# Ledger of designs, part 94: peptides against a protein of PDB entry 5EIB

Target 1, 366 residues: chain A of PDB entry 5EIB
Amino acid sequence: VDLEPGTMDSVRSGPFGQIFRPDNFVFGQSGAGNNWAKGHYTEGAELVDSVLDVVRKESESCDCLQGFQLTHSLGGGTGSGMGTLLISKIREEYPDRIMNTFSVMPSPKVSDTVVEPYNATLSVHQLVENTDETYCIDNEALYDICFRTLKLTTPTYGDLNHLVSATMSGVTTCLRFPGQLNADLRKLAVNMVPFPRLHFFMPGFAPLTSRGSQQYRALTVPELTQQMFDSKNMMAACDPRHGRYLTVAAIFRGRMSMKEVDEQMLNVQNKNSSYFVEWIPNNVKTAVCDIPPRGLKMSATFIGNSTAIQELFKRISEQFTAMFRRKAFLHWYTGEGMDEMEFTEAESNMNDLVSEYQQYQDATAD
Target 2, 366 residues: chain A of PDB entry 5EIB as posed
Amino acid sequence: VDLEPGTMDSVRSGPFGQIFRPDNFVFGQSGAGNNWAKGHYTEGAELVDSVLDVVRKESESCDCLQGFQLTHSLGGGTGSGMGTLLISKIREEYPDRIMNTFSVMPSPKVSDTVVEPYNATLSVHQLVENTDETYSIDNEALYDICFRTLKLTTPTYGDLNHLVSATMSGVTTCLRFPGQLNADLRKLAVNMVPFPRLHFFMPGFAPLTSRGSQQYRALTVPELTQQMFDSKNMMAACDPRHGRYLTVAAIFRGRMSMKEVDEQMLNVQNKNSSYFVEWIPNNVKTAVCDIPPRGLKMSATFIGNSTAIQELFKRISEQFTAMFRRKAFLHWYTGEGMDEMEFTEAESNMNDLVSEYQQYQDATAD

## One batch from the design tools (peptide; made by RFdiffusion4, then SolubleMPNN)

Design b2_p14_2_s3 (from b2_p14_2, 8 letters changed)
Fold by OpenDDE base, seed 2:
Structure b2_p14_2_s3 (fold): chain B 366 residues (1-366), chain A 14 residues (1-14)
Amino acid sequence: as target 1 above (366 residues)
Amino acid sequence: DPWRGIRINLYDKP
């Protein structure tokens, strides 16, 4: 789905374009112009019914529909505005199904689009209310991983999207392949989300290795575990050491010893015990799948529900507030039928979310 | 489901 035809043509002409049904390409002609309001109230609203018709058709073809997975950006107009419109409409029609998102957070390091903080804040407001699970994929963190860890001098969108795709592959492993932990979307939510609003995850993937270091790297369970819990390996731009993990999931792929995995996972928890909440017992889950990713002997995917994620929302909030106090660019949104109150409500809800994370960070076992 | 069974390689860019 896109409000621009060029994206759909690129996907269709790509090496995997044939895996999608032709009738499932739903697209507009005008785009959203990086405006959330165009995505949510005008251009996107004109297209959403056509998307919902496809969603219904595909849902009816499922023997057992678990839920929905949306991949979208929060900085643009289509992914943010139309994406959140679609989420709300799907939630209304399928209230008992899991809503899962891969939400790409904007960063000034990757894009100079000035209105990204508005689009992101308005989107986060919708995600707080209408999703069950949101993987926060921060373009800032992706850029930093590409630059520092992968030693890419000039990271491209292709490089960032490669990390995103690897992460998506990792977190969906248990949905696609039989493993020791038979996780469905609902089981993941039950394990990862202790409080309904606190459903924003910090993902990570290992191994990440620069081309120059590949020949010297041993792919071992200890190295995967160490890298996966490294603050520099997080795909959300926050430091886990500044918060506490509410819950963690680790998904290992490849032929490895379950005993070794359990030992290393226990060791990393013990070493980092100060960074876990004490009042959630058994808050680390581990899955192993014998099938590695293509081209890798083994991998590990990290999913963290950490109170440190508030740093990401604080960054967006600060940028939002700086523009909104001046009413900069606001007329582009109000001209599409938005009320200024929607901005204030979105800001308030995001600040409440930050406060909730802080409260649980400071909470001690009684 | 088109995404079932898809393997992603971190090192093989298409």
Scores: peptide ipSAE 0.006, ipTM 0.386, DockQ to the pose 0.050; fails the geometry check
Fold by OpenDDE base, seed 3:
Structure b2_p14_2_s3 (fold): chain B 366 residues (1-366), chain A 14 residues (1-14)
Amino acid sequence: as target 1 above (366 residues)
Amino acid sequence: DPWRGIRINLYDKP
């Protein structure tokens, strides 16, 4: 789904364009112009019913519908505005199904779009209320991984999207292959989300190896485990050392010893015990799938529910507040039928979310 | 990969 036809043509012409039904390509003629309100109230609102018709048709064809997965950006107008509209409409129609998102967070280091803090804040407000699980993917973190870890001198969207795709493949492993842990989206939510509003995850993928080092790296369970818990491996621009993990899931792929995985996962928890909340017992879950990803002998995907994610929301909030105090660009949103109160409500809800994360970070076992 | 060619000039502030 897109408000621009060119994106659909790129998908159709891509190596996997044929896996999608032609009728499932729903697109507008007029883009959102990086305006959340165009995506949510005007251009997106005109297209949403046609998307919902496709969603219904595909849902009816499912033998066992677990839920929905949305991949979108929060900085743009389509992914943010129309994406959150779709989430809302799908939630209304399917209240008993899991809503999962892969949400790309804007960064001022990556994009020159001035209104991204508005689009992101308005989107986060919707995600807090209408999603069950949100993987926070930060373009800055992806860039830093590409540059520092992968030694790519000039990272491309292709390089960033490769990391995203590897992570998405990793977190969905338990859904696609037989496994004991997180076999469905609801079970994942039960394991990962101790409090309904605190459903924003820090993803990570291992191994991340530069092309020059690939030949020399032995992929081992200890190395995967160490890299997966490294702050530099997080695909959200926050430091897990500045917070506490509420819950963690680790999904290993490939032929490995379950015993070795359990030992290494125990060791990393013990070594990093100060970075976990003490009052959630058994808050680290581990899954192993014998089927490795293509081109790797083994991998590990990390899902962290950390109070450190508040750093991401604080960054967005600070940028939002700086613009909103000046009422900068608001007329572009209000001109699309949006009320200024929705900005204040979105800001308030995001600040409340930050406060909730901080409260649980500071909470001690009674 | 059609996206491999799009350089993200993340640091080119105009």
Scores: peptide ipSAE 0.000, ipTM 0.336, DockQ to the pose 0.030; fails the geometry check
Fold by OpenDDE base, seed 1:
Order: structure tokens, then C-alpha cells, then sequence
Structure b2_p14_2_s3 (fold): chain B 366 residues (1-366), chain A 14 residues (1-14)
């Protein structure tokens, strides 16, 4: 789905374009022009019913519908505005199904689009209310991984998208392959989301290795475990050492010793015990899948629900506030039928979310 | 495949 035809043509022409049914390509003509309001209230609202018809058709064809997975950007107009409209409409029609998102967070390091803070803030307001699980994929963190860890001097969208694809593949492993956790989307939500509004996850992936060092790096369970918990490998631009993990999931892939995995997972928890809340027992879940990713002998994927994620929302909020105080670019949104009150409500809800994370960070066991 | 569903690609090109 897109409000522009050119993106659909790129997907169709790609190496996997043929895996999608032609009738499942729904697209507009005018685009959103990086405006959330166009995506949510005008251009996107005209297209949403056509998308919902396809959603219904594909849902009816499922033997066991667990839920929905949306991949979108929060900085643009289509992914942010129309994406959140779709989430709202799907949640209304399927209230008993899990809503999962891969939400790409904007960064000044990757995009110069001035209105990204508005689009992101308005989107987060919707995601807090209408999503069960949101993987925060921060373009700033992806850029830093590409530059620092992968030694790419000029990271491209292709490089960032490679990390996104690896992460998405990793976090969905338990859903796609038989494993000890035999996890469905609902079970993941139960394990990862102790409080309904606190469903924003920090993903990570290992191994991440520069081309120049690949030949010298052994792929071992200890090395994967160490890299997976390293703050520099988080795909959200926050430091987990500045907060506490509410819950963690680790997904290992490849042929390895379960005993070694359990030992290394215990060791890393013990070493980092100060970065976990003590009042949620057994808050770390581990899965092993014998099937490695393509081109790797083994991998590990991290899912963290950390109070440190508030750093990401604070960054967006600060940028939003700086623009909104000056009423910069608001006429582009109000011209699409939005009220300034909706901006204030979205800002307030994001600040409340930050406050909730801080509250649970500071909470102690009685 | 529990992810057998509609992949909606919502990429705004900048």
C-alpha cells in the first residue's frame, strides 16, 4: 500500500515482487507530501476502504489469523498518517487480534524533512492506543550501527534496510519455525508487555560485523550474547544503561547447545542485573531455532522492553515542541482539516508515555 | 505461517 505508484513499481520490480498478489497492491496517485494529515484525513482516507477490502479477503483466507503486522515510517506522510489510520480501522474491525508494527523512527542524520517531528508525534499518539506491540526501528541507531560497527563511511538506505530486514527476520523466527517457546503473537505480547501502554520494543541483531573483520570473527554463543546485549547494537537510539529492562526476549538461530545458550543468558543477566527491574520475575525469555538465517551459521535477535526507550520519545518531543511553539508549518496540517488541539493532545500523550516509563524505572520491589 | 497476511508497503519517498 502506498499513496504513490512509484513505490509499488519498485516492489514489483524487486527480487521478491512476485511473492505478492497483484490485487494486493493498493496505491494512490497524489502522495501524502510528507504530511500526516494528508495520509490520515484526506488522500489516505479515500484509499483506506480499498485496503480494508483486501485485508478482509486475506484474513478470511487464513486458517488461523493471529493478528496483523504493519511496516511503516513515522517521518513520512503515508506510512505515518495512512498507516495509523489503517491500524485504527483494523483494530476496530478485529479487536481480538494482535496489532504488531515495525515503526521506523525519523532522524535528522538520515532525513532533512522538517515536518518529521509532527508526523512522528501524531503517529506515536495513535500507536500508544491502537497497537499491542511496536518494534522501534530508529534511523539514527541504524545509521550509527552502519557507520561505527559496519564501518560504512556513507550509509545508504540500502544499508539501513538490510539491518531492518535482518531484525524483522529475527523477531519473527518463533512465529515462522517450530521452537521451544512455540510463540504466537499473543504469547509474545503476554511475555513482553507488562503494562498495556508500554509496548514499544528496542530490537537488536547479532552478528553485526564489518566486511574487513568477517574473516577473523568466530560465531560463538558467547560472542552473539555479548553483542546482542551491547548498547551499540540496539536499533533504537537509546542507551539501555540509562534505564531498566521490564522484559527481554532473545531468539537464537542455528545449531548450538541449549545448555550453552542458557548459561550465557544467565551470565549476561547476572552481569547486567542492575539494568533489569527486580519486581518482574523471569522477565527474560530465550528461544532457540535450529534453522539459521541465510548466509549465517548462527544469529541472535534481541527484543527489549526498556524504560530507556523514553530517550527516543524525548528526542522527538523536543523537536516537536521547538516547531510547535512557533506554529511552523501548521497551516499544511490545518488545511487538511486538523485542529491545533490534536497536536497538543498528541504531545501530551507522548509526554505521559515518557512519564510512565520513568515511573516504572524508579519503581522498587516492596 | 502466522505472518501469511497482506504486506502493506507504506514508503513515502522523500
Amino acid sequence: as target 1 above (366 residues)
Amino acid sequence: DPWRGIRINLYDKP
Scores: peptide ipSAE 0.000, ipTM 0.285, DockQ to the pose 0.064; fails the geometry check
Fold by OpenDDE base, seed 5:
Structure b2_p14_2_s3 (fold): chain B 366 residues (1-366), chain A 14 residues (1-14)
Amino acid sequence: as target 1 above (366 residues)
Amino acid sequence: DPWRGIRINLYDKP
């Protein structure tokens, strides 16, 4: 789905364009112009019914519909505005289904779009209310990984999207490969989300290795485990050492010893015990899939529900507040039918979310 | 069986 036709042509002409049904390409003629309000109230609102018709058709064809997965950017107008409109409409029609998102957070290091803090804040407001699970993929963190870890001098969107793809592949492993255990989106939510509003995840992927170091790196369970819990490996621009993990999932892929995995996972928890809440028992879950990613012998994917995620929301909030206090660019949003009150409500809800994370960070066992 | 040894304990409730 896109408000610009050129995006659909790019997908169709891509190496995987043929895997999608032609009738499932829904697109507009006029883009959102990086405006959340155009995506949510005008251009996107004109297109949403046609998208919902496709969603209904595909959902009816499912033997067992678990839920929905949406991939979108929060900095743009289409992914943010129309994406959150679509989430809202799907939630209304399918209230008992899981809503999962891969939400790409904006960064000034990656984009010069001035209104990204508005689009992101307005989107987060919707995600807090209408999603069950949100993977926070932060362009700030992706850029830093590309530059510092992968040693890319000039990271491109292609480089960032490669990390996104690796992460998405990792977190969906349990959904795509049959195990002895029926892994589903709802079970993931039950294990990862102790409080309904605190459903924003910090993802990570290992191994991440620069081209120059690939020949010198052994792929071992200890090294994967160490890198996966390293603050610089998080794909959200948060330091987990500044917060506490509420819940963690680790997904290993490849042929490895389950005993070794369990030992290393126990060791990393014990070494980092101060960074876990003590009042949630068994809050670290581990999965092992014998099938590695293509081109790797083994990998590990991290999913963290950490109170440190508040650093991401604080960054966005600070940028939002700086612009909103001056009413900068607001006329572009109000001209599309938005009220200034919606901005204030979105800001308030995001600040409340930050406060909730802080409360649970400071909570002790009784 | 290529699926032997897959453990998905993150989805298990005790």
Scores: peptide ipSAE 0.000, ipTM 0.344, DockQ to the pose 0.035; fails the geometry check

Design b2_p14_2_s4 (from b2_p14_2, 7 letters changed)
Fold by OpenDDE base, seed 5:
Structure b2_p14_2_s4 (fold): chain B 366 residues (1-366), chain A 14 residues (1-14)
Amino acid sequence: as target 1 above (366 residues)
Amino acid sequence: DINRGIFIELYDEP
């Protein structure tokens, strides 16, 4: 789905364009112009029914629909505005189905779009209420991984998208291969989300290795485990050491010893025990899938529900507040029918979310 | 490009 036709043409002409049904391409003509309000209330609202018709048709073809997964950017107008509109409409129509998202967070290191803090804040407000699970993929973290870890001098969107694709493939492993831990979206939510509003995850993928170092790297379970829990490996720009893990899932792929995985997972938990809440017993889940990802002998994917995610929301909130205090660019949103009250409500809800994470970070077993 | 457009996937029970 896009409000611009050019994106659909690029997908259709791409290597995988033929795997999608032609009727499942829904696109507009005008775009959102990086404006959440255009995506949510005007241009997106005109297109939403056409998307919902496709969703209904595909849902009817499912034998037992578990839920939905939406991938979108929170910086742009289409992904943020129309994406959250779609989430809301799908939630209304399918209240008993799981809503999972891969939400790409904006970063000033990657984009010069000034209104990204508005789009992100307005989107987070919707995601808090209308999603069950949200993987926070931070463009800042992706850029830093590309630059620092992968040793890419000038990271491209292609490089960032490669990391996202690897992460998405990793976190969906249990859904794609039967008999694994968290084999369905609901079980994943039950294991990962102790409190309904605290459903924002820090994903990570290992191995991450520069092209120059690939030939020298031994892919071992200890190395994967160590890298997976490294703060520099997180796809969200948060340091887990500044918070506490509520829940963790680790998904290993490839032929490896389950015993070795369990030993290394226990060791890493013990070494990092101060970074876990003590009042959620058995809050780390581990799965092993014998099928490695393409081109790798083994991998590990990390899903962390950490109170450190508040650092991401604080960053967005600070940027939002700086702009909103001056009412900068606000007329572009109000001109699309938005009220300033929606901005203040979104800001308030995000600040409440930060406060909730902090509360549970400071909570003790007593 | 994950930074452009919206992708929706439906998950059926295995």
Scores: peptide ipSAE 0.317, ipTM 0.858, DockQ to the pose 0.938
Fold by OpenDDE base, seed 3:
Structure b2_p14_2_s4 (fold): chain B 366 residues (1-366), chain A 14 residues (1-14)
Amino acid sequence: as target 1 above (366 residues)
Amino acid sequence: DINRGIFIELYDEP
């Protein structure tokens, strides 16, 4: 789905364009112009029904629909505005289905779009209310991984997208292969989300290795385990050492010893015990799938529900507040029918979310 | 490009 036709044409003309049903391409003509309000209230609102018709049709073809997964960017007007509109509308129509998102957080390091903090804040406000699970993929973190870990001098969107694709493949492994832990979206939510509003995850993937070092790197369970818990490997721009994990899931792929996985997972938990809440028992879940990802002997995917995620929201909030205090660019949003009150509500809800994470970070076992 | 457009996937129960 896009408000611009050129994206759809690119996908259709691409090497995999034929794997998609032509009718499942929904696109507009006008674009959102990086404006959440255009995506949510005007241009996107005109297109949303066409998307919902496709969603309904595909839902009817499912034997037992468990939920939806939406991938979008929170910086752009289409992904942010129209994406959150779609989430809201799908939630309204399918209230008993799981809503899962991969939400790409904007960063000034990657994009020069000045209004991204508005788009992100307005989107987070919607995601807090209308999603069950949100994987926070921070463009800043992705950029830093590409630059520092992968040793890419000039990270491209292609490089960032590669990380996202690996992560998405990893987290969906249990959904795609039967007999695994968290084999459905609801079980994942039950294991990962102790409080309804605290459903924002820090994803990570291992191995991450620079091209120059790939030939010299042995892939072992200990190395995967160590890397996936490394703060530098987080795809959300927050340091897990500044917070506490509420819950963690680790998904290993490849032929490995379950015993070794369990031992290494126990070791990493014990080593990092100060970074877990003490009042949620058995808050680390581990799955092993014997099928490795393409091109790797083994991998590990990390899903962390950490109170450190508040750092991501604080960053966005600070950027938002700096612009909003001056009412900078607001006329582009109000001109699309938005009220300034919606900005204040979104800011307030995000700040409340930060406060909630902090509360649970500071909570002790009574 | 995940930074462009919206992708929606439906999951059926296994």
Scores: peptide ipSAE 0.315, ipTM 0.860, DockQ to the pose 0.910
Fold by OpenDDE base, seed 4:
Formats: sequence, C-alpha cells, structure tokens
Structure b2_p14_2_s4 (fold): chain B 366 residues (1-366), chain A 14 residues (1-14)
Amino acid sequence: as target 1 above (366 residues)
Amino acid sequence: DINRGIFIELYDEP
C-alpha cells in the first residue's frame, strides 16, 4: 500500500514483484507529503476502504486467521498516518486477532525531514493503544550499525533496509518453521508482553560484521550469544544496561548444539543478571532452527522487551517538544483537520508510557 | 524499501 504510485511500480518491476497478486497493490495518486494528517485524515482516509476490502478478501481465504503484521515507517506521512489508520480500522474489525508491527523509527541522522518527530509521536500514540506487539526498528540504530560496525562511511537506505530485512527474517523464523518456540503470534505475545501497554520490542541481530572482516571471522555459538546481548547489535538506539529486561527471546539459526546454546544463554543471563527483572521467572526463551539464513552458516536474532526502550521514546519526545513549543509546522497538520489537542494527547500518552517503563524498572520483588 | 509504503501480511494458524 502507498499513497504514491511509483513505489508500487518499483515493487512490481523488482525481482519478487510477480509473487504478489495484482489486486493486492493499493495505491493513491497524491501522496502524503511527509504529513501524518494527510495519511490519517485526508489522502489516506480516501484510500483506506480499498485496502480494507483487500484485507477482508484475503482474511476470508485463511482457514484460521491468527492476526496481522504491518510494516511501516513512522517518519513518512503514508507509513505513519495511513499505517496507523489501517491498524485502527483492522483492530476495530478484527478485535480478537493479533496486531503485530514492524515500526521504523525516524532519526535526524538518516533524514532531514523536519516534521518526522510529529509523525512519530502521533504514530506511537496509536501503536500504544492498537497493537499487541511492535518491533521498534530505529533508523538511528541502523545508521550507527552501518557507520560504526559495518564501517560504511555514507550509509544508504539500501544498507539500512538490508539490516531491517535480516532482522525481520530472524524474528519471524519461529512463525515460518514448525515446532519452534513462539510458533504463533499469540504465543509470542503471551511470552513477551507481561503488561498490555509494554509491547515495544528491541530487536537485535548477530552476526554484524564489516565486509573487510567477514572472511576472517569464525561464527561460534558463544560469539553469537555475546553479540546479540551487545548494545551495538540492537536495532533500537537504546542501551540495555540503562534498563531491565522484562522478557527476552533468542532465535538461533543454523546447525549447532542445543546444549551449547543453552549453556551460553545461561552464562549470558548470569553475567547480565542485574539487567533483568527478578520478579518475572523464566523470562528468557530460546529457540533453535536448523535452517540458516541465506549467506550465513549461523545467526542469532534477539527480541528484548526492555525498560531501556524508554530512551527511544524520550529522544522522539525531546525532538517533538522542541518544535511543538514554538508551534512550528502545525499549520500543515491543522489545515488537514487536526486539532492541536491531538498533539498534546499523543505527547502525554508517550510520556505516560515512559513513566510506566520507569516504574517497572524500579520495581523490586516483594 | 521499508521506509516507503505499507506492507500488510496475514498469518494463518499452523
């Protein structure tokens, strides 16, 4: 789905364009112009019913629908505004189904679009209420990985998207291969989400290696285990050492010893015990899939529900506040039918979420 | 391009 036709043409002309049904391409003509309000209330609202018709048709073709997975950017007007509108409408129509998202967080390091903090804050407000599981993929973290770890001097959107694709493939491994931990979306939610509002995940991937060092690096289970818990391997710009893990899932892929995985996972938990809450028993889950990802002998994917995710929301909130206190660019949103109160409500809800994470970070076992 | 457009996937129960 896009409010611009050019994106659909690029997907259709791409190497995998033929795997999609032609009728499942829904697109507008006007675009959102990086404006959440255009995506949510005007241009996107005109297109939403056409998307819902396709969703209904595809849902009817399912034998037993578990839920939905939506991938979108929170910086752009289409992904943020129209994406959250779709989430809301799908949630209203399918209240008993799981809503899972891959939400790409904006960063000034990646984009010069000044209104991205507005789009992100307005989107997070919707995601808090209308999703069951949200993978926070942070463009700041992706940029930092590309620059610092992968040694790319000028990271491109192509470089960032490669990391996103690897992460998405990793976290969905258990859904795609039978007999694994978290084999369905609901089981994942039950294991990962102890409190309904605290459903924002910090994903991570290992190995992350520069092209120059790849040839010399032996991939081992201990190295994968160490890297997946390293803050430098997180796809969200948060330091887990500044918070506490509520829950963790680790997905190993490739031919390896389950015994060695269990030993290394126990060792890393013991080493990092101060960064876990003590009042959630058995809060680390491990899966092993014998099928490696393309081009690797083995990998590990990390899913963390950590109170450190508040650092991401604080960053967005600070950027939002810096513009909103001066009412900068608000006329572009109010001109599409929004009220300034909606900005204040979104900011308040995101700050409440930060406070909730802090509360559980400071909580002790009774 | 994940920074452009919206992708929706439906998951059927295994």
Scores: peptide ipSAE 0.326, ipTM 0.869, DockQ to the pose 0.923
Fold by OpenDDE base, seed 2:
Structure b2_p14_2_s4 (fold): chain B 366 residues (1-366), chain A 14 residues (1-14)
Amino acid sequence: as target 1 above (366 residues)
Amino acid sequence: DINRGIFIELYDEP
């Protein structure tokens, strides 16, 4: 789905364009112009019914629909505005189904769009209310991984997308392949989300390898485990050492010993025990899938629900506040039918979320 | 490009 036809043409002409049904390409004629309000109230609102018709048709073809997964950017007007509109409408129509998202957080290092803090804040407000699980893919973290870890002097969107694709493949492994841990979307939510609003995850992936070097590294289970818990491997720009893990899931792929995985997972938990809450027992789940990812012998994917995620929201909030205090660019949103109150409500809800994470970070076992 | 457009996937129960 896109408000711009050119993006759809690029996907259709791409190497995988033929795997999608032609009728599942829904596009507008006028883009959102990086404006959340255009995506949510005007251009996106005109297109949303066409998307919902396709979603309904595909839902009717499912024997037992468990949920939805939406991938979108929070910096752009289409992904942020129309994406959150779609989430809201799907949630309204399918209230008993799991809503999972991969939400790409904006970064000034990757985009020159000045209004990204507005789009992100308005989107986070919707995600807090209408999603069950949100994987925070932070362009800041992706850029830093590409530059510092992968030694790419000029990271491209292709490089960022490679990391995202690897991470998405990792976290969805248990949903797509038979593994030792039988996981569905609901079971994942039950294991990962101790409190309804605290459903924002920091994903991580190991090994972090450049496209050209993937074939040459035989990693061991200990190395994968160590890298997976390293803050430098997180796809969200948060330091887990500044917070506490509420819950963790680890997904290993490839031929390996379950015993060795369990031993290494126990060791890493013991080594990092100060970074876990003590009042949630058995808060680390481990899955192993025998099928490796393409081009790797083995991998590990991390899913962390950490109170350190508040660093991401604080960054967005600070940028938002700096602009909103001056009412910078606000007329572009109000001109599309938005009220200034929607901005203050979104800011307030995000600040409440930060406060909730901090409360649980400071909570001790009585 | 993950930074452009919206992708929706449906998951059926296994």
Scores: peptide ipSAE 0.333, ipTM 0.867, DockQ to the pose 0.929

